# Peptides against a protein of PDB entry 6RGO, part 5

Target 1, 392 residues: chain A of PDB entry 6RGO
Amino acid sequence: MALKLLGFNQDATCFSVISSNKGVTIYNCDPFGKCFELEKSTSNDEELDFLVEMLFSTSLIAVVDKTIGASKRKKLKIVNTKRKATICELTFPHEIMDVIMNRKIICVVLKSDQIFVYDISCMKLLRTIDVRGEKLKSTSKFRNSEAVGDIGVRVSLSTDNNSILCYSSYSKSDKENAPLNDIVVFDALKCIQINVLPAVHQSNIVCIACSPDGMLMATASEKGTIIRVFKTIDTENDEPILVNEFRRGSRPSRISEMKFNHDNTLLACVGESDTIHIFALPVTTTEADANEDDTLQQSSHSLSSSINGLQYISKGLANRFGKIIVSKIPTQSQQRHVAYIKIPENAKYRIGFPKDTTNTIHICGEDGNYLVYSIPRNEVGPCTLVKSNTFD

## One batch from the design tools (peptide; made by RFdiffusion4)

Design b1_p28_1
Fold by OpenDDE base, seed 5:
Structure b1_p28_1 (fold): chain B 392 residues (1-392), chain A 28 residues (1-28)
Amino acid sequence: as target 1 above (392 residues)
Amino acid sequence: EEEEEEEEEELEELLEETEEEEEEEEEE
């Protein structure tokens, strides 16, 4: 059967899949089993396409049927899974490309490069963000999305109530083909732009992850060779703070998903490669408990590669050339993964971090495997398989 | 108005389910 993965929920307690035979199925991770099924309204021969966003383990889901007709692709349904009923239906002017939510906010991304921000409690529109801005309204060239893997606006939302929204934006370059290589940080509750990170990559951003607390953001470009981690809110001298620069690999490979764990100590990435990579983040020890004497010379060569190498090259000509983040970090001193998981070639996988176990990662594959891995603490190496289940 | 109030009440009930599940996980 053809499976299509939708992903894990925010805390990795559930994951959703599309089965060509059944429709949308949600699985609980522990105890492992089906918790919800949405039957397909379509003939058996149609390729099913859905967006499904879950709200933790709750009975609230957001659903977009992308399978049939331009009208359905513009409709967001809020569904109660216990009642198996639609609570409300929103209709948009353009096709829905992505939906993301937390306990306070739903964000709907349209093919028009608009983000609609809703209060989830009453489904009232708080803000419409136009990522194209005024200049691109004249270029009615909808990129025919068929040929170049749909380089749209990417979004990520903090899972906490602070509702920090990170989205990709067009660089200020007057070129008709400006890359989506800026990041905007937005307070979704207050509807205020907090920060702008200009030109975080040289090419379009294809993957963004916000930390659960909204304090960190990871970005990857179309090349997927380098992952950058920034502070979202904090700035040094009106410049973005780069916390980490990770090297996934030397070969270009698309990253499809990145996730932080709940304590911001780990960043995982998955995509078209045979390997899930897990990176360690520096723990910001708050200065408070530095008093205890214990001189244990654990020669943990903390790979504190001082990321002193980022220069913003402001080309000093009066034209609106955004600052470009240029990494001067030698390719040999870029941080590598601390852990990895090997996955089957050509199998798409999704990743999630459970709340209670900071050293555990959940993964699921279009091969029908749900796998739980333990992450090694003290050694660079493979993760250990702890639990395995299969789904259909 | 009545349909919008019933929709808001059902959304509030589902959002309250989210707070109870977190409070139960913090008490265990």
Scores: peptide ipSAE 0.416, ipTM 0.775, DockQ to the pose 0.660
Fold by OpenDDE base, seed 3:
Structure b1_p28_1 (fold): chain B 392 residues (1-392), chain A 28 residues (1-28)
Amino acid sequence: as target 1 above (392 residues)
Amino acid sequence: EEEEEEEEEELEELLEETEEEEEEEEEE
């Protein structure tokens, strides 16, 4: 059967899949089993396409049916899985491209490069972010977005209640083909733009991850060779906002997903390559509780010396656009993975980090494999398979 | 209005299911 992976929920307790014969199925990770099924409404052999976001382990899911016609692709359904009922239905002016949520916020990304931010508790619209609208004051030509292929606005939301939204934005270049290579950091609860990171890559950003606490974000371009990690908030201590630069590989390969673990010590990435890469993040020890004893020889390769190239251009436009940080990224600090998982070359995989175990990663494949791996702490090497299940 | 109140009550009930699961995990 053809499976399509939708992904893990926020804490990797569940994952969702599209089965060509059944519809949408949600699986529980432990104990492994089906917890919810959305039956296929149509008897036709049409290729199923859905967006499904689950709120942690709860009975709340957001569903978009993308299978049939332009009208359904514009509808978001909030569904109670226990009742098997639609609570509410929202209709958008354009096709829904992505949905992300936490306990406070739902964000809906449209093909128009708009982000709608809702309060989840009452489905009230808090903000419409028009990612194109900053350009529209100068050039009236709506390029029909039909010719812009798989390159749209990318988003990631913190899983905590701080609700830090990171999204890709268009560079301020007067070129008709300005890349989506800026990042905006947005407080979704307060509806305030916190920061703007200009030109974080040379090409379009195709993947973003926010840390669970919203303090870090990771970005990858369409090249997928370099992953960059940034602080979302400017610290008072003139610390560089670029905290890490990781090399996934030398060969271009699209990254489809990135995830932080719950304690911000690991970043995983998956995509078109035969390898899931796991990178170690430097623990920002807040200086306070340096009690002496635990000499865990984490080789803190002091990244301190090379990142001095960030010129803060502090000109007075701060109030509307945040601090524009022109990062000259020094090429010298590229770290490799600390761990990896080999996956089949032709199978798409998704990744999740469970809350309770910072050195465990959950993965699922369109090959029908759900796999749990242990991440090595003391050596650079392959992850160890701990548990395996199959699904259809 | 009544339908919007019923939708808000059902959303609140589903959000509370998340707090009870977190409190039960903190008590074990």
Scores: peptide ipSAE 0.417, ipTM 0.767, DockQ to the pose 0.659
Fold by OpenDDE base, seed 1:
Structure b1_p28_1 (fold): chain B 392 residues (1-392), chain A 28 residues (1-28)
Amino acid sequence: as target 1 above (392 residues)
Amino acid sequence: EEEEEEEEEELEELLEETEEEEEEEEEE
């Protein structure tokens, strides 16, 4: 059967899939099993397409039926899975491209490059962000809507209550074909722009991940060769702080998803390549715990010691075409993965990090495999398969 | 108004399920 993966929920306790014959199925990870099924509304042999976002392990899901007709693609349903009932239905002026949520906020991304921000508790509209309107204010030139290929606005939301929204925006360049290579950091609760990171890549951003706490974000361009990690809120001299630059590979390959683990010590990426890459992040020692236990200097040459050498080279090369503030970290200082998982070629996979185990990763594939891997901490190498299940 | 109040109450109940599940996971 053709499976299409929708992804894991925020804590990787559940994942959702589209089965061509059944409709949407949500699986619990542990104990592994079906927890919810949304039956196919149509008897037609049409290819099923849905957006489904689940709120943690709860009975709340957001559903968009993208299968049939221009009207359904513009409808967001909030569904109670216990009752199998629609709580409310919202209709948008344009096709829904993405839906993301946490306990406070739902963000709806439209094909118009608009982001609608709602309070989840009452489904009241807090803000409409017009990413094109911001560009038009800067460039005075209308882009004809027809030239928007597969490259739309990308979003990521923190899973915490701080509700930090990161989204891709158009560069301020007067070029008709300005790339979506800026990042805006937005407080979704207060409806304020916190930060703008200009030209974080040379090409369009195709993947963004926010950390659970909203303090970090990872970005990847269409090339998918380099992943950059930035601070979201903090700035040095009004310049973005680049924390890490990771090299996924030398060959271009699209990254479809990135995730941080819950303690911000790992970043995973998946996409069109045969390999999930896991990168180590420096532990941000908050200055507070520096006081007490000086004693156990046991010489574990942990891989952490090599990370301290990334001097914040805030050397803003102000080039004539806008400050590409991202000093090109020399290719020699680009960190590689610390761990990896081999996946079947041409199988789409999704990734999740469980809360309870910072060294575990959940993955699921359109091949019908749900896999749990242990991540090595002390050596660079393959992850170890711990658990495997199959779904249909 | 009454339908909007019933929708808000049902949304609040489902959101409270998320806070209780996290408080129970932090106590284990």
Scores: peptide ipSAE 0.416, ipTM 0.769, DockQ to the pose 0.633
Fold by OpenDDE base, seed 2:
Structure b1_p28_1 (fold): chain B 392 residues (1-392), chain A 28 residues (1-28)
Amino acid sequence: as target 1 above (392 residues)
Amino acid sequence: EEEEEEEEEELEELLEETEEEEEEEEEE
């Protein structure tokens, strides 16, 4: 059967798939099994396409029928999975491209490059963000929507209650073809723009991940060779803070998804390559617990020696045009993965990090494999397979 | 009005299910 992956929920307790024969199925990860099925409403041999976002392990899901020719591509349904009932239905002026949520906020991304921000508790519209409207003040020509290929606004939301929204925006270049290479950081609850990271890549941003706590953001361009990690809120002298620059590979390859683990110590990426890459983030020791005296001298020959190279906070050359350009970390200081998983070259995979175990990663494939891997802490190498299940 | 109140009550009940699951995981 043709499977299409929708992804994991926020804590990787569940994942969603489209089965050509059945419709949408949600699987629980542990114990492994089907927890919900949405039956196909039409007997037609049409290729099914859906957006499905689940709120953690709850009975709350957001559903969009994106099937080609369907009038429903502009409709968001909020569904109670326990009752198998639609709670509410929202209709948008344009096709829905993406939906993301946490316990406080739903964000709906439209083909018009608009983001609608809702309070989840009452489905009240808090904000409409027009990502094009900021550009329209400079360029009168609407690009006809037909010729903009698979490059749209990308979004990521923190899974915590702080509800930090990161989205890609158009650079303030006078060129008709300004890339989506700026990032805006937005407080979705207060409806306030917190930060703007200009020109974080040279080409369009195609993947964004926010950390669970909203303090970090990872970005990748259409080249997918370099991943950059920034602080979201914190700035140094009104300039964006680049925390890490990772090299995934030397060859261009699209990154489809990135995820942080729950303690911000790991960043995973997956895409069109045969390899899931896992990168280590520097642990920010909060200075708080410095008080307890205990003298245990144990000789941790910790791998601390290789991390010293990252202190090149290259002072941004404020170019004469007042544009803060995120200074590139020198190619010599680019870190590689600390762990990896090999996957089939032609299988699409999705990734999730469970809450309870910061060194475990969940992955699922369109090949019908659900796999749990242990991540090595002290050695650079392959992850170890711990559990495997199959689904159809 | 009555249909909007019933929709808000059902959303609140499902959001409360999210807080109870976190409190039960902290007590084990």
Scores: peptide ipSAE 0.414, ipTM 0.766, DockQ to the pose 0.654

Design b1_p28_2
Fold by OpenDDE base, seed 3:
Structure b1_p28_2 (fold): chain B 392 residues (1-392), chain A 28 residues (1-28)
Amino acid sequence: as target 1 above (392 residues)
Amino acid sequence: EEEEEKEEEEEEAEELIEELEEEKEEEE
């Protein structure tokens, strides 16, 4: 049977799949089993396509049926899985490309490069973000979306109640073909733009991850060779916004998903390559708790020394456009993975980090495998398989 | 603790579902 992965929920307690014969199925991770099914409404042998976003392990899901016709692709359904009922239905002017949520906010990304931000409690529209901005009204050439592949606005939302939204934006270059290589950081609750990170890559951003607390953001371009990690908020101490630069590999390969673990110590990435890469983030010990004498020789490899090369020229206060990345981090300061998982080259995988175990990663494949791996702490090496289940 | 947090998350989502069902009944 052809499986298509939708991914894990926010805490990796559940994952969603499309089965060609059944429709959408949600699986619980522990105990492993099917918890919900959305039956296929149509007897046609058409390839099923859905968006499903689940609110943690709850009965609340957002569903978009992309299988049949342009009308359904514009409809968001909020569904109670316990009652198997549609609570509400929203219709958008354009095809829905992505849906993300937390306990406070739903964000809907359209093919028009618009982001609709809703209060989840009453489905009230808080903000419409037009990523193209008002200036592009004159270039009425909709890029014929046929020739420019899957390059649209990318989004990520913090899983906490702070509701920090990170999204890709077009560079200010007067070129008709400006890349989606800027990042905007947005407070979705207050409906305010916090930061703008210009030209974080040379090509379009194809993957973004926000940390659970919204304090960090990771980005990857179409090349997928370098992952950059940024602070979402400027700290008063003139600390560099770019905190890490990781090298996934030397060969171009698309990254489809990235995730932080719950304590911001690890970043995982998956995509078209035969390898899931896991990177260690330096723990910024705030100097405050220096008093307790407990000599745990955690070899904090003080990675502090290598970041000194990024001179951000702060030009004056008035331009809300953040510090331009003038200098690339030297290739010598690019960190490699600390851990990895080998996966089949022809199978798409999705990743999730469980809340309770910072050194565990959940993965699922279009090959019908759900796998739990332990991440090594003391050495650079392969992850150890702890649990395996199959689904169809 | 983990079961209690999961029960609290399910209760919060049931309240959100009830609020969304009530708002829909007021619009019909």
Scores: peptide ipSAE 0.180, ipTM 0.767, DockQ to the pose 0.833
Fold by OpenDDE base, seed 2:
Formats: C-alpha cells, structure tokens, sequence
Structure b1_p28_2 (fold): chain B 392 residues (1-392), chain A 28 residues (1-28)
C-alpha cells in the first residue's frame, strides 16, 4: 500500500500515517499498535493528503483534508478520537499549509503567508500574523501567487506552555524576490514579537525547529548543507546569538524535519538524503547544582576531544545598509554529526524524541518501518537499533 | 510520576474537550 507519513506527536509517543485504503491511522509507539483510525470519506481513487496534529497522547486532534479537488483544504476540524466526533470546525479564507499545537496554542498557517494563532481552550483567535503585510509596505507588486512554488512560511512552536513561535519572514530587501530568510520569534500567548533574526541564511528557510522549552531554534535553508542554532529570546548587544553551526554535508539536500531532544542536548535532522544526522549541542551547565561535595575521585580519562572553543566571533559584518547579518562561523569551527542512522534513499522518514529517554530516537518510514534507535554517548558513530515494528 | 503526568495530560485534554463541546452547544 502507499503510505504517507504525517509524523510524530510532540513527545514521540504516537505517530500518524495516511494509508491509501483506510485514511488516517495513528499508531502508539509503546506498546506498539493502532490507537485511532479515521476512515476515508471518499470512494474516489484520489491520492489522500491530510494534516493531522495530535495533542501529545490525548484524544484531541486537529485534522485538515488536503486531498486534491477537496473544498475541505480550507477547513480545520478539532476531533475527539475517543468519541470519533468533531468538536469544532473552522473555515479559513485560504488553503491550510500547516497546523501546529501545544497544550495552550494552535497555529494555522495559510497559503496566503498568514499565521492564525488560537487559544486552544476556547478556539478564540488571539492574533493574525500577516507575513506578507510587512513586505507589502515596501513593494506594491503582488507577485502572482501561482509562481510561489514549494517555498512558503515555515513555523515551529515550543511544546511547553511558554508557547514560543518561530516563523520565517521575508527579508526587507527592495528586491521583488526577497527570500524567506529572516526569522521572527513570537510569544504566542502574549501575542508579542520577542526577537527578529535577519538573514540567518542566504537563501529561503525551508525547515525550522524550536526546542521544547522555546529557548533554542534550528534553521536550514533550501541548500540543507548548514544548520544554524540560535537563542530565541536572548540577544547580545541587540544582536542574535548564534550558538551552533552544524555541517550536514557538502552536497545540497533538502532537510524536511529537524527535532531537538527534550533536554536540548541533541538536534536530529532528516530529509531527502540516505542519512539521519544527530548533532550534539553544548550543555549549558546551569551553575545551580555545584554544591554536592561528593568526592568520587574516579580518574576517568575523559578524552578531552579539543572542542576548540567556539570563539564567538561576534564580528557582525554590518553591511553598508546597517542590517546585522549573522556572521558565518568559520568553516573550521563547523561541527559535524556525533551520530547517524542510515535509511533507504527512496523512503521518506520522520523523527521524534521521546521525553523519558534523551539518548533514544524514534523514526518511522513510508516503507512501513517504525524503528527505535539508541544514540551513542561517548563516541562518534552509528546509532544502535533497539526495537523494530512494521505497519501497513 | 510518568503515569501521573500522563493522567494529568489526559485530564487536561478531557477538560479542553468538554469546554470546546460546551461552547459548541451554546453556539448551536
């Protein structure tokens, strides 16, 4: 059967798939099994397309029928999976491109480059963000929406209650072809813009990940060769803080998804390549727990791999137009993966990090494989397969 | 702890579902 992956939920306890014959199926990860099925409403041989966002492991899901020719591509349904009932239905002026949620907020991304921010408790509209409206004040030419290929606004939301929303925005360049290479950081609860990271890549941003706590964000461009990690809220002298620059590869390859683990120690990426890459983030030692005096002298020869100190070369090359371009970390300071998983070249995979095990990664493929891998802690190498299941 | 956090998450989601069902019954 043709499977299409929708992805993992926030804590990687469940994943969603589209089966061509059945419609949407949600699988539980442990114990592995089907927990919900949404039957196909249409008898037509049309290729099914859906958005499904699940609220953790709960009975609450957001569903959009994106099937080609469907008038439903503008409708968001909130569904109780236990009752198999639609709680509410919202209709939008444009096609829904993405839906993301946490316990407090639902964000709906439209083909119009608008983001609708809702309070989940009452489905009340808190804010409409018009990502184009900020650009249109500078250039009167509506680009005909037909020539906007696969490059739309990208979003990521923190999974915590702080509800930090990161989204891609158009650079304020007078060029009609301004790339989606700025990032806006937004407090979705307070409806306040917290930060703006200008020109984080040279080309359009195609993938964003927010950390669970909303303190970090990862970005990748259409080239997918370099991943950048920034602080979301914190600034140094009103400049964005670049924490890490990772090199995925030398060849261009699209990154489809990135995820942080629960403790912000790992960043995984997947896409069109035969390899899932896992990068280590520097552990910010919070100074707090330094007080326990426990004298255990174990002379572990920690191989001090000379992680050459990331000299924060805060040399903001202020280009002639006063725009702070995030300085590229020198190629010598670019970190590589610490772990990897080999996947089939032609199979799309999705990734998730479980909450309870910071060194475990869940992956699922359109090949019908659900796989659990252990991430090596002390060595650079392949992940070890721990569990495997199949689905259809 | 993990079972209690999951029960609290299911309870919070059941409350959210009940609130959204009540608001729908008031709008119909």
Amino acid sequence: as target 1 above (392 residues)
Amino acid sequence: EEEEEKEEEEEEAEELIEELEEEKEEEE
Scores: peptide ipSAE 0.179, ipTM 0.767, DockQ to the pose 0.786
Fold by OpenDDE base, seed 1:
Structure b1_p28_2 (fold): chain B 392 residues (1-392), chain A 28 residues (1-28)
Amino acid sequence: as target 1 above (392 residues)
Amino acid sequence: EEEEEKEEEEEEAEELIEELEEEKEEEE
């Protein structure tokens, strides 16, 4: 059967899939099993397409039917899975491209490069973010949407109640074809822009991940060779703080998803390549805990010695035109993965990190495999398969 | 702790569902 992956929920306790014969199915990860099914409303042999965002392991889901007709693609349904009932339905002026939520906020991304920010408790519109801005509306011939690879706005939301929204924005270049290579950090609760990271890549950003606490963001361009990790809120001398620069590979390959683990110690990425890459992040010791436990420092020194070479070279090369180009970290400081998972060629996979086990990763494939891997702590190498299940 | 956090998450979502159902009944 043709499966299409929708992804994991925020804590990787559940994942959602489209089955051509059943519609949307939600699986529980532990104990493994089906927890919800949304039946296909139509007998047509049309390829099913949905957006489904689940609020953690709860009965609350947001659903967009992208399969049938231009009208359904503009409708967001909030559904109670226990009652199998639609609680509310919102209709948008344009096709919905993405939906993301936490306990406080729903963000809806439209094909018009608009982000609608809602309070989840009352579905009240808090903000409409127009990423194109007023000046660019006049020249936007709607790019004919037939290019399956359409470079739209990308978003990521913190899973905590702080509700830090990271989104890709157009660079302030007077060029008609400005790339989506800026990042905006937005407080979704207060509806304020916190930070702007200009030109974080040379090409369009195609993937963003926010950390669960909203303190970090990861970005990848359409090249997918370099992943950059930034602080979201903190700045040094009004310049963006680049925490890490990771090398996924030497060959261009699209990254479809990135995730942080719950303690911000790991970043995973998946995409069109045969490999899931897992990178280690330096533990940001908050200055507060530096006082007490002098004793346990001895054993961790061997891997930390290579990480301490990240001099924060906040050398803002202000080129004469006021473009803060994020200083290219020297290619020598580009870290590789600490762990990896091999996946079948041409199989799309999704990734999630469970809360309880920071060194465990959940993955699911369009091949019908749900897999749990243990991530090695002290050695660079393959992850170890711990659990496997199959779904249809 | 994990069961309590899950129960609290289910309760918070049931409250959100009730609030959204009540607002819909007030709009109809």
Scores: peptide ipSAE 0.179, ipTM 0.762, DockQ to the pose 0.794
Fold by OpenDDE base, seed 4:
Structure b1_p28_2 (fold): chain B 392 residues (1-392), chain A 28 residues (1-28)
Amino acid sequence: as target 1 above (392 residues)
Amino acid sequence: EEEEEKEEEEEEAEELIEELEEEKEEEE
């Protein structure tokens, strides 16, 4: 059967799948089983497409029917899964491209490059962010919408109540075809722009992840060779703080999803490649009091690579051709993965980190596999398969 | 702890569902 993965919820306790024959199914991870099913409303052999965003393990879901020919691609439904009832329905002027939520906020991304920010408690519109309209205020011509293909605004929201929204924005360059290579950090509750990270890649950003606490963000471009991790709020001399630069690979490959674990110690990425990569973030050792005594020789090879603060000199040397040359971050600072999972090349996978087990990752595939892996602590190597289930 | 946090998350979501159902009944 053709399966299409929607993804994990915020804490990786559930994942959602489209089955061509059944419709939308939500699975619980532990104990493994179906917890919700939305039946296919039409007998037509049309390729089903949905967005489903679940609020943690709760009965609250946001659903968008994106099926071709359906007039419903502009409708967001909030559904109580216990009652199998639609609580509310919102209609948008344009096709919905993405929906993300936490306990306080729902963000709806439109094909118009607009982000609608709602208070979840009352579904009141707090803000409309017009990512294109911000570009109009800059002398740069609009991208003709026809040439954009798969390149839209990307978003990520913190899972905490601080509700830090990170989104891709158009570079202020006078080029007609300015890339979506800026990041805006936005307080979704206060509706205030906190930070702007200019030209974080040379090409369009295709993947963003916010940390659960909203303090970190990861970005990847269309090339998917380099992942950059930044502080979201903190700045040094009014410049963005680059925490890490990771090398996924030497060959271009699209990254479809990235996730931080709950303690910000790991970043995972998945995409079109045969490999899920897991990177270690430097734990900022808070100076916990060096109290004296106990001699236990645990050879924790603390990879205390003192990454001297690479000031991301965002001073794009505009060469004579108006190329923002992102200053070449010294290639010496590029880290590789600490762990990996091999996956089938032709199967799309999704990733999630459970809250309680910081060294565990959940993955699910369009091949019908739900897999739990243990991440190695002390060595660079493959993850160990702990649990496997199948779904259809 | 994990069961209590899950119960608190389910209770918070039931409250959110009730608030959204009440606000819908006030708009109809």
Scores: peptide ipSAE 0.188, ipTM 0.771, DockQ to the pose 0.805

